# Designs tried in a protein design run: peptides against a protein of PDB entry 5JXT. Part 59

Target 1, 319 residues: chain A of PDB entry 5JXT
Amino acid sequence: SLLPKKEINVYIGMSEMQVKWYQKILEKDIDAVNGAGGKRESKTRLLNIVMQLRKCCNHPYLFEGAEPGPPYTTDEHLIYNAGKMVVLDKLLKRIQKQGSRVLIFSQMSRLLDILEDYCVFRGYKYCRIDGSTAHEDRIAAIDEYNKPGSDKFIFLLTTRAGGLGINLTTADIVILYDSDWNPQADLQAMDRAHRIGQTKQVVVYRFVTDNAIEEKVLERAAQKLRLDQLVIQQGRAQVAAKAAANKDELLSMIQHGAEKVFQTKGAFGTMAEKGSQLDDDDIDAILQAGETRTKELNARYEKLGIDDLQKFTSESAYE

## One batch from the design tools (peptide; made by RFdiffusion4, then SolubleMPNN)

Design b2_p14_2_s1 (from b2_p14_2, 10 letters changed)
Fold by OpenDDE base, seed 5:
Formats: structure tokens, sequence, C-alpha cells
Structure b2_p14_2_s1 (fold): chain B 319 residues (1-319), chain A 14 residues (1-14)
């Protein structure tokens, strides 16, 4: 029988460069961030801020002029300037040492470009699929990854392109480098490894930037997933449609952690204390803390009914 | 010579 997948949210502090760019994004649209635009503030403007903040949480090099250079080179700065890359770099060493193979999912094809450079820099053999990958190249990449004795350690995928019915049961580790707004897309990504033919325990690591927009994206995704499950169980199909964040929800998400980001000089959390010098004990502590917070997050939403989940804003969870 | 990152090359081609 297929073993249940283990899911762990990995809460990661921003690097100093991420904090600086996060501040710059908020400052550029400070009137919108403070809600000063009121009813006149465009939902599109707020969505753009959310997208820039999510880019910052993924990697600051998604912004022009963040990378050191010219000359532009791949070096250790590609890792230490993004909290997620610092954790990924340590985690991949462990995953490789245990004889596992890994799927890495992102919403951002541009992040996969950075991850390709990282793979080359670390000497990791990889495959890639995104939304622009031709059908034939997609088949070839899957076959190359899945072949017996494949030397491909990593598969890089966009969540949506990876979700399309492919079998990747030759991997046992899934890293969600970021989260989809639709939690079903992330589940479909996990189900590429967690499927009939899997012989190992599938472990899913979901990277979440702590004290940032991504924590609220995760909470909203967890809320929506629970709501979708309850709606299916109760046969109430009509409830699923209110999935788009309103302006006030987007504003609350943007404001989450903003004060702490403005007050912070340098990196956050373990990134401030250890930076790129994370050891195996630091990774174990991050994973253990993540497992605890994951259980707490799930337990919070499991107790809520449909009506509560429809009204529940993440702010009411701290009161 | 150090390799120019792929992500930079793609950005410069846009």
Amino acid sequence: as target 1 above (319 residues)
Amino acid sequence: APRIPKYILKRLAE
C-alpha cells in the first residue's frame, strides 16, 4: 500500500538582501500599503505588490540590479542572498546523501532559471519542465528522469506544468519552493511522486518565508483547502466560488510582517544568527519547528465549519 | 572565465 505522505512547512527567515528589497517594494507603494488609497486603490495594484513581495521571498535576483556585477557570475552569493536557497542547499545535500531523488516545484519559471544555475554550480544533474516546454521535450525529460539508473537527481518543475498527470514516482522528496494560490495545484504536484508505483515514504517540504506575505498565502491556501474539502463532503458545490482575495484581504496580507521588516536591520531569524553557515543541527531545528507549526496550522483549520472558514481572516486566529 | 548565469542571459534577451 502507498504510505501516507509527510508534509512539513519549512519556515525560513529572509536574508539581508531580501529584507532590503522587501522594504523597497513596500516603500515604493507605501500609500497603498498603508491603505491610504481607500476605495480608489486598484485591486490590480495590490495584486502587483503581492507578486513583487512573493518574488522577493523566492529570490532577490528576480529583480534587476539585485545581483552583484558586472561581471555577472554564478557563485555562493546566489545561495546566501536568499533564505530559501540557504535551506535548500543544506537540505539537498542531506537528500542526496540518503539516496533520495527530489522534485522542486515553483510558480515562477524565472526562479527555475536561477535553480538551473544553482544546479550547475553545485554539480547537480537535473531535468526541467515548465509551461513553455514542448510536448516532445517534456516526454524526453520525464523519461530521462525516470529511466532505471538515471543520474538525474533533481527535477525542476513549474507547479502547473508538473501537475498535468505525469508520473514521477522515481522521486520520494518533493520541495514546494513556493505555494500556489490554489492549494489543489500543490496537491496535484505532490501526487506526481505520491502515486501508485511509489515504494518510499514521500516527504513534502513546503518553503514559507517567515514574517512575510508567504505566511498569509499559506494560511489562505490552508483555509481554502479545508473549505474545498468540507464543500465536497457536504455536497455544497456553490461555496467554492469566492476564492479570489478581496482588496482588504490583499491589504492585510501585504501589511503582515511589514512593520517588523521596516524595523529590521539585516536578516531575519536563523538567517540573522547563522546566515549561510547553517549546520545540520540548525536544519534539524528548522524542520522540527516547521513540523510543530504545521500541526498547529492544520489543527486551527480542522476545528472550523464552512461558515467559520468563509468568515475566518488570519487576524482572528491571533485574538 | 566564470559562466554568465542563465537567468541573466534570459533577462538580457528580453
Scores: peptide ipSAE 0.367, ipTM 0.878, DockQ to the pose 0.677
Fold by OpenDDE base, seed 1:
Structure b2_p14_2_s1 (fold): chain B 319 residues (1-319), chain A 14 residues (1-14)
Amino acid sequence: as target 1 above (319 residues)
Amino acid sequence: APRIPKYILKRLAE
C-alpha cells in the first residue's frame, strides 16, 4: 500500500540582502502599503507589490542590480544571500547522504535558472522542465530521471509543468520552494512522487519565508483547501471560494511583518544568528519548529466551519 | 574562469 505522505512547512528567515530588498519594495510604494490610496488604490498595484515581495522571498537575484558584480560569477554568495538557499543547501546534502532523490518545485521559471546555477556550482546532476519545455524534451527529461540507475539527483520543475500527469515515483522527497495560490496545484505536484509505484514514504518540505508575505499566502491556501474539502463533503457546490483576494485582503497580506522588516538592520531568525554556518542541529531545530507550526496551522482550519472559512479574518495580521 | 550565471546570461539576452 502507498504510505501516507509527510508534509512539513519549513519556516525560514530572510538574509540581510533579502531584508534590504524587502524594505526597498515596501518603500517604493509606501503610500499603497500604508493604505493611503483608499478606494482609489488599484488592485493591480497591490498585486504587483505582492508579486515583488514573493520574488524577494525566493531570491534577491530575481531583481536586476541585486547580484554582486560586474564581473558576475557563480559563488557562495548565490547561497548565503537567500535564506531558502541556505536551508536548501544543507537539506540537499542530508537528502543525498540518505540515498533519496528530490523534486524541487517553484512557481518561477527564473528561480529555476538560479537553481540550475546552484546545481552546477555544487556538482548536483539534475533534470529540468518548465512551461516552455518542448514536449519531446519533457519526455526525454522524465525518462532520463526515471531510468534505472539514473545519476540525476534533482528534478527542477515549475509547479504547473510538474502538475501535468507525469510519474516521478523514483523520487521520495518533494521540496516546494514556493507555494501556489491554488493549493490544488501544489497537491498535484506532490502527487508526481506520491502515487502508485512509490516504494518509500514521500516527505514534502514546503519552504515559507517567516515574518513575510509568504505566511499569508500559505494561510490563504490552507483556508481555501479546507473550504474546498467541506464544500465537497456537504454537497454545497455553490460556495465558490472567493478565488481572488480583495483589496483589503491584499493590503493586510502586504502589511504582515512589514513593521518588523523596517526595524531590522540585518537578517532574521537563524539567518541572523548563523547565516551560512547552519549545522545539522540548526536544520533539525528548523524542521522540528516547522512540524509544530504545521500541526497548529492545520488544527486552526480543521475547527472552522464554511461560514468562518469564507471570511478573511484580518485580525491575525497584527498578531 | 568562473562561470557566468545562467540567470544573468538570460537577462542580458533579453
Scores: peptide ipSAE 0.379, ipTM 0.883, DockQ to the pose 0.649
Fold by OpenDDE base, seed 4:
Structure b2_p14_2_s1 (fold): chain B 319 residues (1-319), chain A 14 residues (1-14)
Amino acid sequence: as target 1 above (319 residues)
Amino acid sequence: APRIPKYILKRLAE
């Protein structure tokens, strides 16, 4: 029988560089961040801010001029300048030692480019699929990864490209490097490893930048998923959750953690304390804290009815 | 020679 998947949100602090770039993004559009644009603030502007903040949470090198150079080199700076990379780097070492194989999903093909550079730098053999990968190359990559005795440790995928019905049950670990706005896309990604033919416990690590917009992306996705489940269970097909965030929701998401980011000098959380010097105990602590927060998050949304889940108010979930 | 990052090469080609 297929074992239930274990899902853990891994809450990760921003690096100092991420904090600086996060501040810069907010400062550049401070009037929009403060809601000063009122009714005239375009949804497009807010969506652009959201996209830049999500890029920052993934890796600061997604911005021009963030990387050191020229000359441009792949080195330890590729890791220590992004909180998610620091955690990923330690986690992958553990995963490899356990004899596991890993799928890494992202929404951003440009992040996969960075992850390819990282894989080469660490000597990890990998496959890649994104939305631009030709059908034949996709088949070849899947076959190369799934073949008996494959030396490919990592599969790099965009979440949507990986969602297309492929079988990757030769992996037992799934890392969601970022989250989709649609929780079903992430579930479909997980189900590439968590499917008939899997012989191991599938573990899903969802990376979430702490004190940043990604927490609100996750909360919104969890809320939507619970709402979708309740709608299916109650047969109330008409409660199509407003699929797209409104302006006020986007603004609230942008504002989340912004004040603390502006007040912060240096990095956040474990990244401030240890930076790239995370050990195995630090990873265990991060995973344990993540497991606790994951349970709390799920328990919060499990208690909510359909009417509460339709109200994306950050306040009503804390009262 | 140090490997030029793929993400940089792609950006420079844009």
Scores: peptide ipSAE 0.364, ipTM 0.876, DockQ to the pose 0.629
Fold by OpenDDE base, seed 2:
Structure b2_p14_2_s1 (fold): chain B 319 residues (1-319), chain A 14 residues (1-14)
Amino acid sequence: as target 1 above (319 residues)
Amino acid sequence: APRIPKYILKRLAE
């Protein structure tokens, strides 16, 4: 029988470089961030800010001129300049020692390019699929990964390209490096490993930058998922969950953690304390804290009815 | 020589 998947949100502090770039993004559009544009602020401008902040949470090198150089090199700086890479680097070592195989999903093909450089730097054998991958090359990559005795440890996928009904049950670990606005896209990605033919316990690690916009992306996705479930259960097909955030929701999401980011000198959380020198105990602490916060998040939305879930609770933005 | 990152090479080609 297929075991239930275990999903854990992994809350990760920003590196010093991420904090600096996050500040720079907010400062560039400070009037929009402060809501000074009022009703005249374009939804497009706010969506652009959200996308830049999400890039920063993934890796600062997604911005031109952020990387050290010339000369441009692949080295430890590729890891320590992004909190998610620091945690990923430690987690992959553990996963490999356990004899597991891993799917890594992202929304950003440019992040997969960074992850390819990382894989080469660490000597991890990998496959890749994104939205530009030809059908034949996609089949070849899947077959190479799923081959009995395959030496491919990692599969790099864009979430949408990985959602296309493929079977990757030869992996037992799923890392969501970032989250989709649509929780169903992430579920479809998980279901590539969590499917008939899986013989192991599937574990899903969802990376979430702490004290940043990604927490609000996650909360909104969890709210939407619960609403979709309740609508299906109650047969109330007419409750089209407003799929797109409004301006006020986007502004609240941008403002989340912004003050603390402006006040912060250096890195956040465990990244400030230890930087890239996380040990196994630090990883265990991060995973345990993440498991607790994941249960609390789920319990918060499980208690809410349809009417409560349709109201965007702005109140959780001020706590 | 250190490998030039693929990510950088792609950006420079755009």
Scores: peptide ipSAE 0.389, ipTM 0.883, DockQ to the pose 0.659

Design b2_p14_2_s2 (from b2_p14_2, 9 letters changed)
Fold by OpenDDE base, seed 5:
Structure b2_p14_2_s2 (fold): chain B 319 residues (1-319), chain A 14 residues (1-14)
Amino acid sequence: as target 1 above (319 residues)
Amino acid sequence: MPKVPKYILKREKE
């Protein structure tokens, strides 16, 4: 029988470089961030800020001129300049040592480019699929990954491209490097490994930048997922969760953690204390804290009715 | 570890 998947949100502090870039993004649009535009503020402007903040949470090198060079070389700087890469680098060593194979999903094809350079740098053999991958090349990559005795350890996928009903049950670990606005897209990604034919316990690690916009992306996704479940259970098809955040919701998401980011000198949390020198005990602590916070998050939304889940709760904007 | 040439910048120019 297929074992239930274990899902763990992994809350990760920003690197010093991420904090600096996050500050710059907020400062560039400070009037919008402060809500000074009121009703006149463009929803498009707020969406652009959200997208830049999400890029920052993924990797600073998604910005032009952020990468050190010329010459442009892949080195340890690719890892230590992004909190998610520091955790990923340690976690992948553990995953490989246990004889597991891993799917890594992102919303951003340009992040997969960074992850390709990382894989080459670490000597990890990988496959890749994104939205631009031709159908034939997609089949070839899947077959190469799934073949008996495949030396491919990692599969790099964009979440939407990986959601296409493919079987990747030869992997037992799923890393969601970032989250989709639609929680169903992430579930579809998990279901590539968590499917009939899987023989191992599937574990899903969802990376979430702590004290940043990604916490609010996660919360909104969790609210939507619970709402979708309740609507199905109650037969209330007309309760279309407003698919798109309104201006006030977007503003609240942008403001979340912004004050703490402005006050921070250097990196956040465990990234400030250890940086790239995270050991196995530090990783275990991060995973344990993440498991606790995941249970708390789920418990929060399980108690809410449909009417409560339709309201964006702004309460955590300043925590 | 040896510095690996960055491959990303080559693909955007082809």
Scores: peptide ipSAE 0.019, ipTM 0.576, DockQ to the pose 0.392; fails the geometry check
Fold by OpenDDE base, seed 1:
Structure b2_p14_2_s2 (fold): chain B 319 residues (1-319), chain A 14 residues (1-14)
Amino acid sequence: as target 1 above (319 residues)
Amino acid sequence: MPKVPKYILKREKE
């Protein structure tokens, strides 16, 4: 029988550069962040802020003029300027040493470009599929990754491109570098490794930027997933989960952690303490803390009924 | 100095 997958949220602090860019994003649209637009503030403007904050959580080099240069060079700065890259770099060394193979999923093809540069810089052999990859090239990449004795360690995928029913059971580790707003898209991505033909315990690491917008994206995704499960179980087809966040929900998400971000000089959490000098004990501590917080998050939503799950519990920035 | 959001400045005044 297929072993159940183990899912762990990995909560990661921002680098100093990410904090500076996160502040700049909030400052650029400060009136919207303050809720000063009221009823006149467009949902589109708030969604744009959310998208910029999510880019910042992934990597600051997703912004024009963020990368140091010219000249532009691939070096250690590609890693230490993003908290997720620092953790990824240590985690991949451990995964490789264990004789595992890894799928890395992102919502952002431009982040996969950064991850390609990283793979080349570290000497990791990889395959890539995104939304623009031709059908024949997708088949070739899958076959190259899945072949017996493949030297390809990493498969880089956009979450939606990976969702297309492909079999990648030759990998046993899944990293969700970011999360989809639809938890079903992430589940479909995990199911590329967690499928008939898998012989190992599948472990899923979900990267989440701590004290940032991504915590609220994760909470909404967990809430939606639980609601979808209860609706299926109770046969209540009419409970269309309000799939789209309202303006107040988006504003609350944007405001989450913003105070602490503005007060912070430097990096957050373990990134402030150790930066790129994380050791194996630091990674174990991050994973253990993540496993605890993952259990707490799941337990929070498991106790809620349909009516409670339909209410957005805005922990308002004012509570 | 980073522009502290007005919602934060309101809390510091209450």
Scores: peptide ipSAE 0.014, ipTM 0.513, DockQ to the pose 0.011; fails the geometry check
Fold by OpenDDE base, seed 4:
Structure b2_p14_2_s2 (fold): chain B 319 residues (1-319), chain A 14 residues (1-14)
Amino acid sequence: as target 1 above (319 residues)
Amino acid sequence: MPKVPKYILKREKE
């Protein structure tokens, strides 16, 4: 029988560079961040801020002029300048040592470009598919990854490209490097490894930048997933989960953690303490803390009714 | 020559 998947949110502090870039993004649009634009603030402007903040959470090198150079080189700076890369780097070493194979999903094809450079730098053999990958090349990449005795350790995928019904049960680890706004897209990604033909315990690591917009992206996704489940269970087809965040929701998401980010000098959390010098014990601590917070998050949303889940208020989850 | 990162090379083409 297929074992239930284990899902762990991995809460990761920003690197010093990410904090600086996160501050810069907020400062550039400070009037919008403070809600000073009021009703005149365009939803498009808020969505742009959200996208820049999500880029920052993924990797600061998604911004022009963030990378060291010229000359531009792949080196340890590619890892230590992004909290998610620091954790990924240590986690992949563990995953490889245990004889597992890993799917890495992102919303951002440009992040997959960085991850390709990282894979080459670490000597990890990989496959890649995204939304621009030709059908033939996609088949070839899947076949190359799934072949008996494949030396491909990593499969890099955009979440939406991975969602297209493919079988990747030759992997047992799934890393969601970022989250989709639609939790069903992430579930579809997980189901590439967690499917008939899987012989191992599938473990899903969801990377979440702590004290940043990604916590609110995760919360929104969890609320939506629970709402979708309750709607299906109750037969209430009319509770179309408001698919798009409103302006106030977007503003609240942008503001989340912003004050602490402005007050922070340096990195956050474990990134402030150890940076790139994370050891196996630090990874275990991060995973354990993540498992606890994951249980707490799930328990929070399991108690909520449809009406509460429709209210994207940060406050209703603290009462 | 150190290989220019792929992510850089792609940005220069866009």
Scores: peptide ipSAE 0.356, ipTM 0.860, DockQ to the pose 0.592
Fold by OpenDDE base, seed 2:
Structure b2_p14_2_s2 (fold): chain B 319 residues (1-319), chain A 14 residues (1-14)
Amino acid sequence: as target 1 above (319 residues)
Amino acid sequence: MPKVPKYILKREKE
């Protein structure tokens, strides 16, 4: 029988470089961040800020002119300048040592480009599929990854490209490097490994930048997923329609953790305490804390009814 | 020679 998947949110602090870029993004649009634009503030402007903040949470090198150079090098700076890469680098060593194979999903094909450079730098053999990958090349990559005795350790996928019904049950670990706005897209990604033919316990690690916009992206996705489940269970199909964030929700998401980011000198959380020198005990502590916070998050949403889930979209602005 | 990152090489071609 297929074992239930284990899902763990991995809460990760920003590197010093990420904090500086996060501050710069907020400062550039400070009037919009402070809500000073009022009714005149474009939803498109807020969406653009959200997208820049999400890029920052993924990797600062997603911005033009962020990478130090010329000369440009693939070196340890690719890792230590992004909190998610620091955790990923340690986690992948463990995953490999235990004889597991891993799917890494992102919303951002440009992040997969960084992850390819990282894989080459660490000597990890990988496959890649994104939205631009030709159909034949997708089949070839899947077959190469799934073949008996495959030397491919990592499969890099965009979440949307991974949604295409493919079977990747030869992997037992799933890393969601970032989250989709639609929680169903992430579920579909997990279901590539968590399917008939899987013989191992599937573990899903969801990377979440702590004290940043990604916590609110995660919360919104969890709220939506719970609402969708309750709507299906109660036969109330009409409630599902409010899927798009409004301006106030976007503003609240942008403001979340912004003050603490402005006050922060250097790195954030575990990245401030240990920097890039995370050991095995630090990773265990991060995973344990993540498992606890994941249980707390799930317990919060499991208790909410449809009416509560509809209200919570409005109140998160003032805490 | 330090390998130029693929994501830089892609941007230089666009």
Scores: peptide ipSAE 0.150, ipTM 0.731, DockQ to the pose 0.642

Design b2_p14_2_s3 (from b2_p14_2, 9 letters changed)
Fold by OpenDDE base, seed 1:
Structure b2_p14_2_s3 (fold): chain B 319 residues (1-319), chain A 14 residues (1-14)
Amino acid sequence: as target 1 above (319 residues)
Amino acid sequence: APVVPRYILKRLAE
């Protein structure tokens, strides 16, 4: 029988460089961030801010002129300048020592480009599929990864491209480097490893930047997932349709953690204390804290009815 | 390690 998957949200602090770029993004559109635009503020402008903040949470080198150079080099700076990369680097070393194989999903093909260069830098053998990968090349990559005795440790996928019904049961670890707004897309990604033919316990690590926009993206996705489940159970199909965030919801998401980000001169959390010098005990502490917060998040939404789940109550970062 | 990452090369080609 297929074992239930274990899902853990991994809450990660921003690097110093991420904090600086997060501040810069907020400062560039400070009037919109402060709600000064009121009813005149464009929903498109708020969506653009959300997208830039999500890019920052993934890696600062997704911005033009962010990377140090010239000369441009692949070095340790690729890792220590992004909190998610610092945790990923330590976690992959542990996963490899355990004899596991890993799927890494992202919404951003440009992040997969960084992860390819990281894999080469660390000597990790990998496969890649994204939205631009030809059908024949997708088949070849899947077959190369799944072959008996494959030396490919990592499979890099965009969440949507990896969601297309493929079987990757030769991996037992799934890393969601970022979250989709649609929780069903992430579930479909997990189901590439968590499927008939899997012989191991599947573990899913969902990376979430702490004190940032990604916490609110996660909360919204969890609300939607619970709402979808209740709608299916109650036969009330009409309720699921209001999935698009309104302007006030987007503004509240942008404001979440913004004050603390502006007050911060360095990195956040464990990234401020140790940065790239994370040890095995630090990783265990991060995973344990993540497991606790994951249980709390799930317990919060399990108690809510349909009417409560339809209300996006984001506490303002200024309350 | 590559001296110039592909993600840099893509950005320089844009």
Scores: peptide ipSAE 0.105, ipTM 0.757, DockQ to the pose 0.527
Fold by OpenDDE base, seed 5:
Structure b2_p14_2_s3 (fold): chain B 319 residues (1-319), chain A 14 residues (1-14)
Amino acid sequence: as target 1 above (319 residues)
Amino acid sequence: APVVPRYILKRLAE
């Protein structure tokens, strides 16, 4: 029988470099961030800010001039300058040691380019698929990963390209390096490993930058997923959950943690305390805290009815 | 010569 998947949100602090770039993104559009643009503020501008903040949460080297150099080299700076990379680097060592194989999903093909350089730097054998991968090359990559005795440890995928009906049950670990706005896309990604033919417990790690926009992306995705589940269960016509965030929702998401980011000198949380010097106990603590916060998040939305879930009120999750 | 990261090479080709 297929075991139920275990899902854990992994809450990760920003590196010092991420904090600096996050501040720069907010400062560049400070009038929009403060809501001073009023009715004149373009939804497109707010969406652009959201995308830049999400890029920062993934890796600061997604911005031109963030990487050290010239000369440009792959070295430990590729890891320690991004909180998610610090945690990923420790988790991958553990995952490999336990004899697991891992799917890593991202929304950003440019992040997969960084992850390729990381894989080469660490000596991890990998496959890659994104939205630009030719059909034949996609088949070849899947077959190379799935073959008996494959030495490919990691599969790098864009979430949407990975969602297209492929079987990757030869992996038992899924890392969502970032989240889709549509929680169904992430579920479809998980279901590449969690399907008929899987023989192991599938574990899903969802990386979430703590005290940043990604917490609000996660909350919105969780709310939408619960709403979709309730609509299906109640047989109610597709209440098309307003698929797109409104301007006020986007502004609230951008503002989340912004004050604390501006007040912060250096890194956040465990990244401030230990930086790249995380040990196995620190990883266990992060995973345990993540498991607790994941249960709490789910429990908040499980108590809400359809009408409550249609209201994106940050406040109604605390009543 | 230091190996230029692939992510940089791709960005420069865009």
Scores: peptide ipSAE 0.322, ipTM 0.846, DockQ to the pose 0.620
Fold by OpenDDE base, seed 2:
Structure b2_p14_2_s3 (fold): chain B 319 residues (1-319), chain A 14 residues (1-14)
Amino acid sequence: as target 1 above (319 residues)
Amino acid sequence: APVVPRYILKRLAE
C-alpha cells in the first residue's frame, strides 16, 4: 500500500543579500507598501511588488545587477547569497547519502537556471522540464530519470510542467522550492512522486522564507485548501473560494515582516548566526521547528468553519 | 570566467 506522504514546511531566514534586496524592493514602492495609495492603489502595482518579493525569497540573482561580477563565476556565492540555497545544499547531501532521489519544483524557470548551474557546480546529475520543454524532450527526460539504474539524482521541474500527469515514483523526496498561489498545483506536483508504484515513504519539504511574504502565501494556501475540502464535504458548490487575493490581502501580505526587514542589519535567523556554515544539527533543528510549525498551521485551519475560512484575517503585521 | 551575467547567458542560450 502507498504510505501517506510526510509534508514539512522548512522555514528559512533570508541571507544578508536577500535582506538588502527585499528592503530595496519595499523602498522603491514605499507609498504602496504603506497603504498610502488606499483604494486608489492599483491591484497590478501590488501584484508586481508581490512578484518581486517572491523572486527575492527565491534568489537575489533573479534581479538585474544583483550577481557579483565581472567575472561572473559559479561558486559558493551562488549558495550563501540565498537562504534557500544554503538549506538546499545541506539537505541534498543528506538526501543523497540516504540513497534517495529528489524532485525540485519551482514556479520560476529562471530559478531552475540557477539550480542547473548549482547542480553542475556540486556535480549532481539532473534532468530538467519546464514550460518551454518540447513534448518529446519531456518524455525523454522522464524516461532517462525513471530508467532502472538511472544516475540522475535530481529532477528540476516547474510546478506547472510537473502537474501534467507524469509519473516520477522513482523519486521519494519532493522539494517545493517555492509555493504556488493555488495549493492544488503543489499537491499535483507532490502526486508525481506520491502515486501508485511508489515503494518508499514520500517526504515533501516546502521551503518558506521566514519573516517574509512567503509565510502569508503559505497561510493563504492552507486556508484555501481547507475551504476547498469543506466545500466538497458539505456539498456547498456555491462557495467559490475567492481564487484571487484582493488588494487588502495583497497589501497585508506585502507588509508582513516588512518592519523587521527594515530594522535588520545583515541576515535573518540561522542565516545570521551561521550563514553558509550550517551543520547537520542546524539542519535537524530547522526541520524539527518546521515540523512543529507545520502541525500548528494545519491545526489552526482544521478547527475553522467555512465562514471563518472565508474571512481573510489580516492579523495586522503590528500584533 | 564569463563577463556576462548568468541571467543574460541563459536568455542567449534559449
Scores: peptide ipSAE 0.279, ipTM 0.864, DockQ to the pose 0.200
Fold by OpenDDE base, seed 3:
Structure b2_p14_2_s3 (fold): chain B 319 residues (1-319), chain A 14 residues (1-14)
Amino acid sequence: as target 1 above (319 residues)
Amino acid sequence: APVVPRYILKRLAE
């Protein structure tokens, strides 16, 4: 029988470089961030800010001129300049030691390019599929990963490309490096490992930058997922969850944690205390805290009715 | 020669 998947949100602080770039993104569009544009503010402008903030949460080297150099080199700076990379680097060592194999999903093919350099730097053998991968190369990569005795530890996938009907039950760990706005895309991705033929407990680690836009992306995704479930259960097919955030929702998401980011000198949380020096106990603490916050998040949305779930509850960034 | 990261090479080729 297939064991239920265990899903854990892993809340990760920004590195010092991420804080600096996050501040820079907010400052560049400060009038939009402060809502000074009002009803006239372009939804496209707000979406662009959200996308830049999400890039920052993933890796600052997604911005031109963020990487140290010339000369440009792959080194430890690729890891310590992104909170998610610091946690990933420690988590992958643990996963490998346990004899597990891992799928890493992202929305951003450019992040997968960074993860390829990281895999080479750490000596991790990997496969890759994204939206540009030819059909034949996609089949070959899947077969190479799934073959008996495969030495491929990691599969790097874009969530969209990985969601398309493939079986990856030879992996038991799923890392969602970022989240989709549509929780169904992430479910479809993790269901590549959590499927008939899986013999292990599937564990899903969802990376979430703490005190940043990604926390609100996650909350919105959880809200949408619960709404979709209730609509199906109640036979009310017409209650389509609003697929796109409105301007006020986007603004609230952009403002979330912004004040604390502006006040922060250096890194956030465990990244300020330990940086790249995370040990196994630090990882266990992060995972335990994440498991608690995951239960709390789920319990929050499980109690809400359809009408409540259709409203974006902007808890103010100040409450 | 220092190995230029692939992610940089891809960005410069765009």
Scores: peptide ipSAE 0.366, ipTM 0.864, DockQ to the pose 0.613

